# Peptides against a protein of PDB entry 6B4E: the designs that were tried, part 173

Target 1, 295 residues: chain A of PDB entry 6B4E
Amino acid sequence: TNFDKISKMFWHYKDKIAQIKQDIVLPIKKADVNVRNLLSRHKRKINPKFGQLTNSNQQLFKIQNELTQLINDTKGDSLAYHWILNFIAKAVVHQAETEVRVKPESALPLGKLTLYLLVQFPELQELFMARLVKKCPFVIGFTCEIDTEKGRQNMGWKRNNENKWEDNTSYDERMGGILSLFAIITRLQLPQEFITTTSHPFPIALSWHILARICNTPLNLITNTHFVILGSWWDAAAVQFLQAYGNQASKLLILIGEELTSRMAEKKYVGAARLRILLEAWQNNNMESFPEMSP

## One batch from the design tools (peptide; made by RFdiffusion4, then SolubleMPNN)

Design b2_p27_8_s1 (from b2_p27_8, 15 letters changed)
Fold by OpenDDE base, seed 3:
Structure b2_p27_8_s1 (fold): chain B 295 residues (1-295), chain A 27 residues (1-27)
Amino acid sequence: as target 1 above (295 residues)
Amino acid sequence: SMAEELEKRKKELDEIIKKLEEEKKLE
């Protein structure tokens, strides 16, 4: 694994976040009042849509259509268009941090919606990835030390108003939620209307990168969080990952489930224990996936 | 040893990653 490349990618997206603020967010604050009012109205209409998702495809399609219309209404102004997409990117990640965190299977409808939007509005892709990497660097397999304030910040740790770091459990759960969403996106097929015209923006290969890069991460940087997000990934995408890569996928699953967990056994990480359970379930031909959505 | 096996598999997977990167221009 070329860690220098991964680091460059990480910092690329960090820079992108800064650019978004400078080129999109701040300029809108000084934009024409009509534009600001338009965006305010659209924001209010868009924001609740993500929470309205259920396990129903019918509901999903409804929301997709509504969001599509709302986004299209902004295309007449490039800045407004990019602003609304950035808002959506943030909202989706926030939904992962809150809803998916507590209900991992909710990643499926959210992921389907997100993938649709990513394809329908290609400009969302860079905005979304930047937000993902900022919040959860694990999505690109990036890891750094967390024994420094900067390191923790880089890895997406939050501080409260008293400048106290969030507890480990909260961090783990948030990372798991975000990673679940990303994992789902990578393993979903493109909607039928796009399958012949567009390539998948975040294909299953990105899941491969996550797993492989974590396996190649120096052991002294491996934490419980790594195992937690691997478990989250497993629940979200392991079945489809095996379907995609066959024997090679199996090797990688064994590597993370058996070899990596064993190597870190002395740490007694709860996340590692869970991952071992998932491995054992697979070995017993009981690998589970999230329930499919209803019509 | 398990450690050796892990390293072996890591190398194997690293090669796979390189191939994927080249083929798909992911990075």
Scores: peptide ipSAE 0.023, ipTM 0.607, DockQ to the pose 0.043; fails the geometry check
Fold by OpenDDE base, seed 5:
Structure b2_p27_8_s1 (fold): chain B 295 residues (1-295), chain A 27 residues (1-27)
Amino acid sequence: as target 1 above (295 residues)
Amino acid sequence: SMAEELEKRKKELDEIIKKLEEEKKLE
């Protein structure tokens, strides 16, 4: 694992966030009143769509179509188009932080929707990744120390209005929610209409990178959160990961489930304990995946 | 020291993961 490369990637997306603010978010405030009104209306229509997802594919397709139309309405103005996509990127991540956090299986419909949008609107990809990395650096396997204010900020820790850091449990759950979404996206097949024309924007190989990079992370930087997000990843993608990489996947699952947890045993991390349970379930031929969506 | 032990453990894990990466490339 090349940590310099990972760091470079991390800071690239941090810069991208700043660029988005300067080139998309701020300029739109000075845009034509008609454009601002359009975006305001569209924002209000788009935002509730993510909460309308269910375990129904029919509902998913409906929402996909509605969002597609709403996004297409903005294509006449490049700035408006990018603004809407950035809004969507933020909204999707927010949904992961809130809904997926408390109901991990909701990552599946959200992931399907997101993957569809990422393929349908390629410009969303960089906007989405930038937001993901900002909120959950684990998606690219980035880790830094959290003993400093800057370190915590870099790792996506939030402060409340009173400048108090969020609780460890809250952070863990929020990171788990975001990582669940990303894991789902990496293991989903492209929609049928895109399979022959488009490559997967965030393929299963990115799951490999997450696991491998965490395994290569200095042990002094490994926290309970790492094990929590690995557990979240496991629930979301382990079955499909094994299908994709076979024996190599097995080796890596053993590495995170047994070797990494064993090396950190003295810390008695709750997340590590859960990961060992997942490993044991797999060893007993009881690896579970999220249920498939209904028609 | 604890730090030395952690580093030792890390090196071992690094070797394992490097091997995995190499094996993946061969598949």
Scores: peptide ipSAE 0.023, ipTM 0.588, DockQ to the pose 0.043; fails the geometry check
Fold by OpenDDE base, seed 1:
Structure b2_p27_8_s1 (fold): chain B 295 residues (1-295), chain A 27 residues (1-27)
Amino acid sequence: as target 1 above (295 residues)
Amino acid sequence: SMAEELEKRKKELDEIIKKLEEEKKLE
């Protein structure tokens, strides 16, 4: 694993976040009243859509169509278009932090919606990835020390209004939620209408990178969170990952589930214990996946 | 040892990743 490359990628997206603020968010505040009003109305219509997702494909398609129309209404103004996409990127990640965090299976409808939007509106891809990396660097397999304020910030730790860091459990759950969403996206097939015309923007290979990079991370940087997000990934994508890469996938799953957990056994991480249970379930031919959505 | 086996597997995985990256460039 080339950690220099990963670091460069991480900082690329950090820079992208700064660029988004400078070139998209701030300029809209100075835009004419008509544009601001349009975006305000669209924001209000778009925001509740993510919470309206269910395990129904029919509901998914309805929401896809509604969002598509709302986004298309902004295409006449490039700045407005990019602003609304950035808003959507933020909203999707926020949904992962809140809903997927407590109900991991909700990642499936959210992931399907997100993948559709990423393909339908290619400009969303960089905006979304930047937001993901900012909130959860694990999506690209980046890890740094968290002994400093800057380190914690880089790894997506939040402070409350009293300038106190969030508790470990909250952080772990948020990271797990975001990673679940990303994992789902990587293992989903493109919608039928796009299969012949477009390549997958975030393919299953990115899941491979996550696992491999974590395995190669210096042990002194490995925390409970790493095991938590690996467990979240496992629930979200392990079945499809095995289907994609066969024996090589199996080797990697054993590496994270058995060898990495064993190496860190002295830490007695709760996340590691859970990952071990998932490994054992797999060894007993009981690997589970999220239930498929209804028609 | 477990550590040695882990290192061996990591090397193997790195090679696999490299191949996958090359394949992606060809697509």
Scores: peptide ipSAE 0.023, ipTM 0.603, DockQ to the pose 0.040
Fold by OpenDDE base, seed 4:
Structure b2_p27_8_s1 (fold): chain B 295 residues (1-295), chain A 27 residues (1-27)
Amino acid sequence: as target 1 above (295 residues)
Amino acid sequence: SMAEELEKRKKELDEIIKKLEEEKKLE
């Protein structure tokens, strides 16, 4: 693992967030009133759709079509188009922080929707990844110290209005929710209409990198959160990961589930205990996956 | 233009992903 490369990628997306604010968000505030009104209407229509997802593919396809139409309505204005995509990127991540956080299996329909949009609107890919890395650097296997204010900020910690850091449980759950979504996206097949024409924008290899990079992270930087997000990833993608990489996947799962947890046993992390349980379940041929969606 | 810049950034991301995929083969 080349940590310099990971750092460069992390800061690339930090720069991208700054660019988005400067080149997309701020300019729209000064745009023509008609454009602003259009975007306001579209925002109101788009925002609730992510919460309307169910375990139904029929419902998913309906929402996909509705969102596609709404996004296409903005293509006549490049700035408006990019603004609405950025809004969607933020909304998807927010849904992961709220709904997926409490109901991990909801990552499946959300992930399917997101993957569809990422392929249908390629400009969303950079916007989405930038938002993911900002909110949850674990998606690229980035870790830094959190004993400083800047370190915590870099790792996606939030402060409330009283300038108090969020509690550890809240942070862990948010990171778990976001990582669950990303994990799902990496293990999903492309929609049938895109399989022969487009490569997967966030393939299963990115899950490999998450696990490998965490395994190679200096132990003094490993926290309970690392184990929480690994557990979230496990629930979301372990079955498909094993299918994709076979014995090599098994080795990596053993490394995170057994070796990493053992090396950190002194810390008595709750997340590590859960991950150990997941490992044991797998060893007993009881690895579970999220249920498939209905027609 | 903003669109051009975004396309440039996308291309950069694609290159990064490609490199990461190659790295996976070595890990």
Scores: peptide ipSAE 0.016, ipTM 0.441, DockQ to the pose 0.034

Design b2_p27_8_s2 (from b2_p27_8, 15 letters changed)
Fold by OpenDDE base, seed 5:
Structure b2_p27_8_s2 (fold): chain B 295 residues (1-295), chain A 27 residues (1-27)
Amino acid sequence: as target 1 above (295 residues)
Amino acid sequence: SMEEELKKQEEELDKIIKELEEEKKKE
């Protein structure tokens, strides 16, 4: 694992967030009133759609079509188009932080929708990844110390209005929710209409990178959160990961489930205990995956 | 290709395993 490369990638996306604010968000505030009104209306229509997802493919397709139309309405103005995509990127991540956090299986319909949009609108990819890395650096396997204010900020910790850090449980759950979504995206197949024309923007190899980079992370930087997000990843993608990489996947799952947890046993992390349970379930041929969506 | 990518991943895994084993010996 090249940690220098990972760090460069992390800071690239941090810079991208700043660039988005400067080149997309702020300019729209000064744009023509008609453009601002259009975007305001579209924002109001788009925002609730992510919460309208169910385990139904029919509902998914409906929402996909509606969002596609709404986004296409903005293509006549490049700035408006990028603004609406950035809004969508933020909304998807927010949905992961709130809904997926409490109902991990909801990552499946959300992930399918997101993957569709990422392929349909390629400009969304960089915007989405930047938002993911900002909120949950674990998606690229980045870890830094959290004993400083800057370190915590870099790792996506939030402060309330009183400058108090969020509690550990809240942070763990948010990170788990975001990572669940990303894991789902990496293990999903492209929609049938795109299979022959487009490569997967965030393929299963990115899941490999997450696991491998965490395994190579200095032990003094490993926290309960690492195990929590590994557990979230496991629920979301372990079955498909095994299908993709076979024996090599098995070795890596054993590394995170057995070896990494053993190395950190003295810490008695709750997340590590759960990961052990997942490993044992797999060893007993009881590995579970999220249920498939209904027609 | 998928085969080339898998090979790269295998190499990465080997490095990880080696590093973990070395650390274990130091404990």
Scores: peptide ipSAE 0.030, ipTM 0.647, DockQ to the pose 0.808
Fold by OpenDDE base, seed 3:
Structure b2_p27_8_s2 (fold): chain B 295 residues (1-295), chain A 27 residues (1-27)
Amino acid sequence: as target 1 above (295 residues)
Amino acid sequence: SMEEELKKQEEELDKIIKELEEEKKKE
C-alpha cells in the first residue's frame, strides 16, 4: 500500500470540497433570483425523497424517476445543475449518517438510488466522492492520527456547539453508516439499462482497497472505529465480495477477521469482537447478507 | 480486464501478508 498516494487522494478530495464551495455554493447565493427560487423549490422536493425509500423496488423506481426529472429541469443552467447535484451528494451522505447508522439494511435501497444517480448524472461522481471522503476517510482507506485536533477533523470527527468532540459511539456509528452505503454501492450491479454502455463508477475493487489499506495501516493508528467500519462493510458486501474475488477474497477476509483482530486483541475493542463473530459465522457457513428488496 | 484486476489484487494481498509477517518478526 502506497500511503503517500492515499494521502494525495485524500487531500485531493479535501481540495475539491473547497472548490465546490467556491465555484458552486457561493456563486449560487449571488445568482439570479429566478435561479435561486428554482433551486429552493427543487431542494424542498428532493430532500424528502431519500427518507421515502423502502425495501420496495417499485418505490425506488418511482423516486428515481422523480429525482431524474427534477435534476433534468436544472440542466439548462450549468451552475444550477452542479448545485443540485452537490446538494444531492450531501443529502445522500447525510442519510447514511442518520438512517443507515441505525438501520444498516437501509443502505441497500439508498445505495441503489445513489448508484442510479451516479450513472445517470456522471458529474455527481466527483461531488459524491469528495463528500464521502470528507465525512468518512475510511472509504478510501485513509487513516491518520487522532491525537491532534487536525487529525480528528481530517478523520471526520465533529464538534458540538460547545466545541466538544462527539462521543466515540456516535462517531463509530456515523462512520459505519457511511461505510455501509459505500460498500453497498461498490457491490451493486449497474442498472440493466446501463450495463452495456457505462462502467461502474465505484466498483467492487474499491472495497478491496478499503480492506487492504486498513490491513496495511500501522497498528498504532488502528482504533475501534476501524473494526466497526470493517464490520459494517462485512454486513453490506462480504457475500458479494467473495463472489467477485473468490479465494483471494477469502484470504483478505481472514486477514481482517482473524489476523488484524488478533494483533489488536490487547485493546479489547468491541468492534473487533463483533468482527470475530462475523468471521466465525462465515466459518460456520452462516454468512448473512441484507435482505433483497421486494418488487 | 477482470483477470488483470484480479492479478493486481492478488499482488496487493501478497504484499500485505508479507508486511504483516515482517512486522510480527520485529515484535
Scores: peptide ipSAE 0.031, ipTM 0.668, DockQ to the pose 0.759
Fold by OpenDDE base, seed 1:
Structure b2_p27_8_s2 (fold): chain B 295 residues (1-295), chain A 27 residues (1-27)
Amino acid sequence: as target 1 above (295 residues)
Amino acid sequence: SMEEELKKQEEELDKIIKELEEEKKKE
């Protein structure tokens, strides 16, 4: 694992966030009143859609169509189009932080919707990835020390209104929620209508990178959060990961579930204990996946 | 191709395993 490359990638997306603010978000505040009004109306219509997702494919398709129409209405103005996509990127990640955090299986409908949008609107891909990396650097296997304020900020820690850091449990759960969403996206097949025409924007190989990079992370940087997000990933994608890479996938799952947990045993991380349980369940042929969506 | 990508991933895994084994020997 080339950590310099990962670091460069991390900072690339940090720069992208700054660019988005400068080139998309701020300019819209000064845009024509008609454009601002349009975007305000669309924002109000789009925002509740993510909360309307259920385990129903029919409902998913309905929402996909509605969002597609709303996004297409903005294509006449490039700035407006990019603004609405950036809004969607933020909204999706926010949904992962709030809903998926408490109900991991909700990542499946959210992931399907997101993947559809990423393919339908390719410009969303960079916007979405930048937001993901900002909020949860684990999605690219990046980690740094959190003993400094800057380190915590880089790893996506939030401060409350009193300028206090969020508690460890809250951070762990948020990271788990975001990573669950990303893991789901990586293991989903493209919608049938796109399979022959488009490559998967975030394929299962990205899950491989996450696991491999964490395995190669210096042990002094490994925290409970690493194990929490690995557990979240496991629930979201382990079955499909095994299907994709077979024996090599098995080896990597053993590395994270057995070897990495053993090396960190002295820390007695709760996340590590859970990951060990998941490994044991798999060894007993009881690996579970999220339930499939209804027709 | 998918096969080529898998081969690349296998090679990466082998490197990781080797590194982990070497670290164990130093402890």
Scores: peptide ipSAE 0.034, ipTM 0.667, DockQ to the pose 0.823; fails the geometry check
Fold by OpenDDE base, seed 4:
Structure b2_p27_8_s2 (fold): chain B 295 residues (1-295), chain A 27 residues (1-27)
Amino acid sequence: as target 1 above (295 residues)
Amino acid sequence: SMEEELKKQEEELDKIIKELEEEKKKE
């Protein structure tokens, strides 16, 4: 694992966030009133749709079509178009932080929707990844120390209005939710209409990178959160990961489930205990996946 | 190709395993 490369990637996306603010968000605040009104209306229509997702493909397709139309309405103005995509990127990640956090299986419909949008609107890809990395650096396997304020900030820790850090449980759950979404995206197949025309923007190989990079992370930087997000990933993508990489996948799952947990046993991380349970379930031929969506 | 990608992943995994094993021996 080339950690320098990962670090460069991390900071690239941090810079991208700054660029988005400077070139997209702030300019719109000063844009023509008609543009602002348009975007406000669209924002209001778009925002609730993510919460309207169910385990129904029919509902998914409906929402996909509605969002597609709403986004297309902004294409006449490049700035407006990028603004609405950035809004969507933020909204999707927010949904992962809130709903997926408490209901991991909801990552499936959200992931399908997101993947569709990422392919339909390629400009969303960079915006979405930047937001993901900002909120959850684990998606690219980035880890830094959290013994400093800057380190915590880099790892996506939030402060409240009183400048207090969020509690560990809240952080772990948020990271788990975001990673669940990303994991789902990586293991989903492209919609049928895109299979022959485009490549998967975030393929299953990115899941490999997450696991591999975590395994190569210095042990002194490994926290409970690492195990929590690995568990979240496991629930979301382990079955499909095994299908994709076969024996090599098995080795890596054993590596994270057995070896990494064993090395960190002295810490008695709750996340590690859960991951061990997942490993044992797999060893007993009881690996579970999220239920498929209904028609 | 898929084959090339798998080979790359295998090599990466082997490196990771080796590194982890070496660290375990030092402990």
Scores: peptide ipSAE 0.034, ipTM 0.669, DockQ to the pose 0.829; fails the geometry check

Design b2_p27_8_s3 (from b2_p27_8, 16 letters changed)
Fold by OpenDDE base, seed 2:
Structure b2_p27_8_s3 (fold): chain B 295 residues (1-295), chain A 27 residues (1-27)
Amino acid sequence: as target 1 above (295 residues)
Amino acid sequence: SSAKELAEQQKELDAIIEKLEEEKKKE
């Protein structure tokens, strides 16, 4: 694992967030009133769509079509188009932070929708990844110290209006929700219409990187959150990960589930205990996956 | 996976194992 490369990647996306603000968000505030009105209307129509997802492919396809039309309506103005995609990127991540954190299986329909949009609108990919890395650096296997204010900020910790840090449980759950979504995206197959024409934008190899990079992270930087997000990843993608990489996947799962948890046993992390349970379930041939969506 | 991918994965796994073993000795 090249940690210098990971750090460079992390800061690249941090810079991208700043660039998005400068080149997309701020300019729209000064744009023509007709453009602002269009985007306001579209925002109001788009935002509720993510909450309308169910475990139904029929409903998914309906929402895909509706969002596609709404996004296409903005293509006549490049700035408007990028603004609406950035809005969608933020909305998807927000949905992961709120709904997926409490109902992990909801990551499946959300992930399918997101993957469709990422392929249909390639410009969304960089916007989405930048938002993910900002909110949850674990998606690229980045870890830094959290004993400083800047370190906590870099790792996606939030402060409330009173300038107090969020509690550990809230942070863990929020990171788990975001990671669940990303894990789902990495293990999903492309929609049938894209399989032969487009490569997967966030393939299963990115899940490999998450696990491997966490295992290589200095132990003094490993926290309960690392184990929580590994558990979230496991629920979301472990079955498909094993299918993709076979014996190599098995070796890596044993490393995170057995070896990493063993090395950190003295800390008595609740997330590590959960991961041990997941490992044991797998060893007993009881590995579970999220239920498939209905037709 | 390709032979190249498999070899790279194994190399990475070996590195992880080595790292974890080294950490154990330091603790």
Scores: peptide ipSAE 0.496, ipTM 0.902, DockQ to the pose 0.632
Fold by OpenDDE base, seed 1:
Structure b2_p27_8_s3 (fold): chain B 295 residues (1-295), chain A 27 residues (1-27)
Amino acid sequence: as target 1 above (295 residues)
Amino acid sequence: SSAKELAEQQKELDAIIEKLEEEKKKE
C-alpha cells in the first residue's frame, strides 16, 4: 500500500471541495434571476425523490426518469448543470448519513439510483467522490490521527453549534451508512443500456482497495470505526466480492475478520466483535446479502 | 490481465500478513 498516493488522493478531493465552492456554488448566487429561480424549483422537486425510493424497481425507474428530465433541463447552462449535479451529490451522501445508517438495506435502491446517475451524467463522478471523501475518507482507505482538531475534521467528525464533537456512536453510524452506499455501488452491475458502451465508474476493485488499505493501516490508528465500516461493507458487498475475486477475496476477508480483529482484541471494540460474528456466519456457510428488489 | 491482477493482489496480501506479524512481535 502506497500511503503517499492515498494522501495525495485525499487532499485532491479536499481541494476539489474548495474548488466547487469557488467555481460553482458562489458564482450561481450572481447568476441571472431566471437561472436562480429555475434551480430553486428544481432543488425543491429533487429533494423528496431520494426519500421516495422503495424496494421496487418500478418505483426506482420512475424516479430515475424524473431526475433525468430535471437534470437535462439545466444542460443549456453549464454553471446551472454543474450546480444541480453538486446538489445531487450532496443530497445522496446526506441520505446515506441519515437513512442508510438506520436501515442499511436502503443502500440498494439508493445505490442503483446513484450508479445510474453517475453513468448518465459523468460530470457527477468527481463531484460525488469529493463529497464522499470529505464526509467519509474511509471510502478511499484514508486514515489519520484524531488527537488533533484538524485530524478529526479530516476524518469527517462534526461539531455542533457549541463546538462540541459528535459522540462516537453517531460518528460510527454515519460512517457506516456512507460506506454501505459506496460498497453497494462498487458491487452493482451497470444498467443493461450502458454495459456495452461504458465502463463502471466505481468498480469492485475499489472495495478491494478499502479492505487492503485498512489492513495496512498502522494499528495505533485503528479505531472501532474501522471495524464498524468493515462490518457495513461486509453486509453490503461481501457475497459479490467473493464472486468477483474468489480465493483472493477469501484470503482478504479472513485477514480483516480474523487476523485484524485478533490483533486489536485488547481494545474490546464492539465493531470488531460484530465483524467476528459475520466471519463465523460465513464459515458456517450462512453469509447473507441484502434481498433483491421487487419488480 | 487477470494474471497480473492476481499477482498484484497476492503481493498486497503478503505485505499485509508481514505487517501483521511484525506488529504481533511488538506486543
Scores: peptide ipSAE 0.499, ipTM 0.904, DockQ to the pose 0.657
Fold by OpenDDE base, seed 4:
Structure b2_p27_8_s3 (fold): chain B 295 residues (1-295), chain A 27 residues (1-27)
Amino acid sequence: as target 1 above (295 residues)
Amino acid sequence: SSAKELAEQQKELDAIIEKLEEEKKKE
């Protein structure tokens, strides 16, 4: 694991967030009133769509089509187009922080929708990844110390209006929700219409990197959150990961589930205990995946 | 998985194992 490379990636996306603000978000405030009105209307129509997702493929396809139309309506103005995509990126991540956090299986329909949009609108990819890394650096396997304010900020910790850090449980759950979504995206197949024409924008290899990079992280930087997100990843993608990489996947799952948890046993992390249970379930041939969506 | 990918994966796995073993010796 090249930690320098990971750090460079992390800061690249941090810079991208700043760029998005400067080049997309701020300029639109000065845009023509007609453009602003268009975007306001579209925002109002788009925002509820993510909450309308169910375990139904039919509903998914409906929402995909509706969002596609709404996004296409903005293509006549590049700034408007990028603004709406950035809005979508933020909305998807927000949905992961709120809904997926409490209902992990909701990551599946959300992930399918997101993957579709990422392929249909390639400009969404960098916007989405930047937002993911900002909110949950674990998606690229980045870890830093959190004993400083800057470290906590870098790792996606939030402060409230009173400048108080969020509690550990809230942070863990948010990170788990975001990572669940990302894990799902990495393990999903492209929609049939794209398989022959487009490469997967966030392939299963990115899941490999997450796990491997966490395993290579200095143990003194490993926290309960690492185990929580590994558990979230496991629920979301372990079955498909094993299918993709076979024996190598098994080795890596054993490393995170057995070796890493054992090395950190003295910490008595709740997340580690859960991960151990998941490992044991796998060893007993009882590995479960999220239910498939209904037609 | 390509042969190259497999080799890279194994190299990474070996590195992880080595790291974990080294950490164990310090404990």
Scores: peptide ipSAE 0.496, ipTM 0.901, DockQ to the pose 0.700
Fold by OpenDDE base, seed 3:
Structure b2_p27_8_s3 (fold): chain B 295 residues (1-295), chain A 27 residues (1-27)
Amino acid sequence: as target 1 above (295 residues)
Amino acid sequence: SSAKELAEQQKELDAIIEKLEEEKKKE
């Protein structure tokens, strides 16, 4: 694992966030009133769609079509188009932070919707990844120290209005929610209409990188959060990961579930304990996946 | 190729194992 490369990638996306603000968000504030009104209307229509997802594929397809139409309405203005995609990227990540964190299985319909949009609108890919890395750098296997304010900020910690850091549980749950979504996206197959024409934008190989990079992370930087997000990943993608990489997947799952947890046993991390339970369930041929969506 | 990917995966796995073993010796 080349940590310099990972760091460069992390900062690339941080720069991308700054660029998005400069080139997309701020310019729209000065745009023509008609454009601003259009985007305001579309924002109001788009935002509730993510909360309307259920375990129904029929409902998913309905929402996909509605969002597609709304996004297409903006294509006549490049700035408006990129603005609405950036809004969607933010909204999806926000949904992961709020809904998926408390109901991990909701990552499946959200992930399917997101993957569809990522393929249908390729310009969403960089916007979405930048937002993911900013909010949850674990998605690219980036880790830094959190004993400094800058380090905590880089790792996606939030401060409240009193400038107090969020509690550990809240942080862990948010990171778990975001990672669950990303894990789901990496393990989903492309919609049938895209399989022959497009490569998967965030393939299962990215899950491999997450696990491998965490295992290679210096142990002094490993926290409870690392184990929490590994557990979230496991629930979301372990079954499909094993199907994709077979024996190599098995080796890596043992490394995170057995070896990494054992090396950190003295810390008595609750996330590590949960990961051990997941490992044991797998060893007993009781590995579970999220239920499939209904028609 | 699938063979190339497999080889790269194994190389990464070996590196992880080596790193974890080295850390264990320092304890």
Scores: peptide ipSAE 0.499, ipTM 0.904, DockQ to the pose 0.660

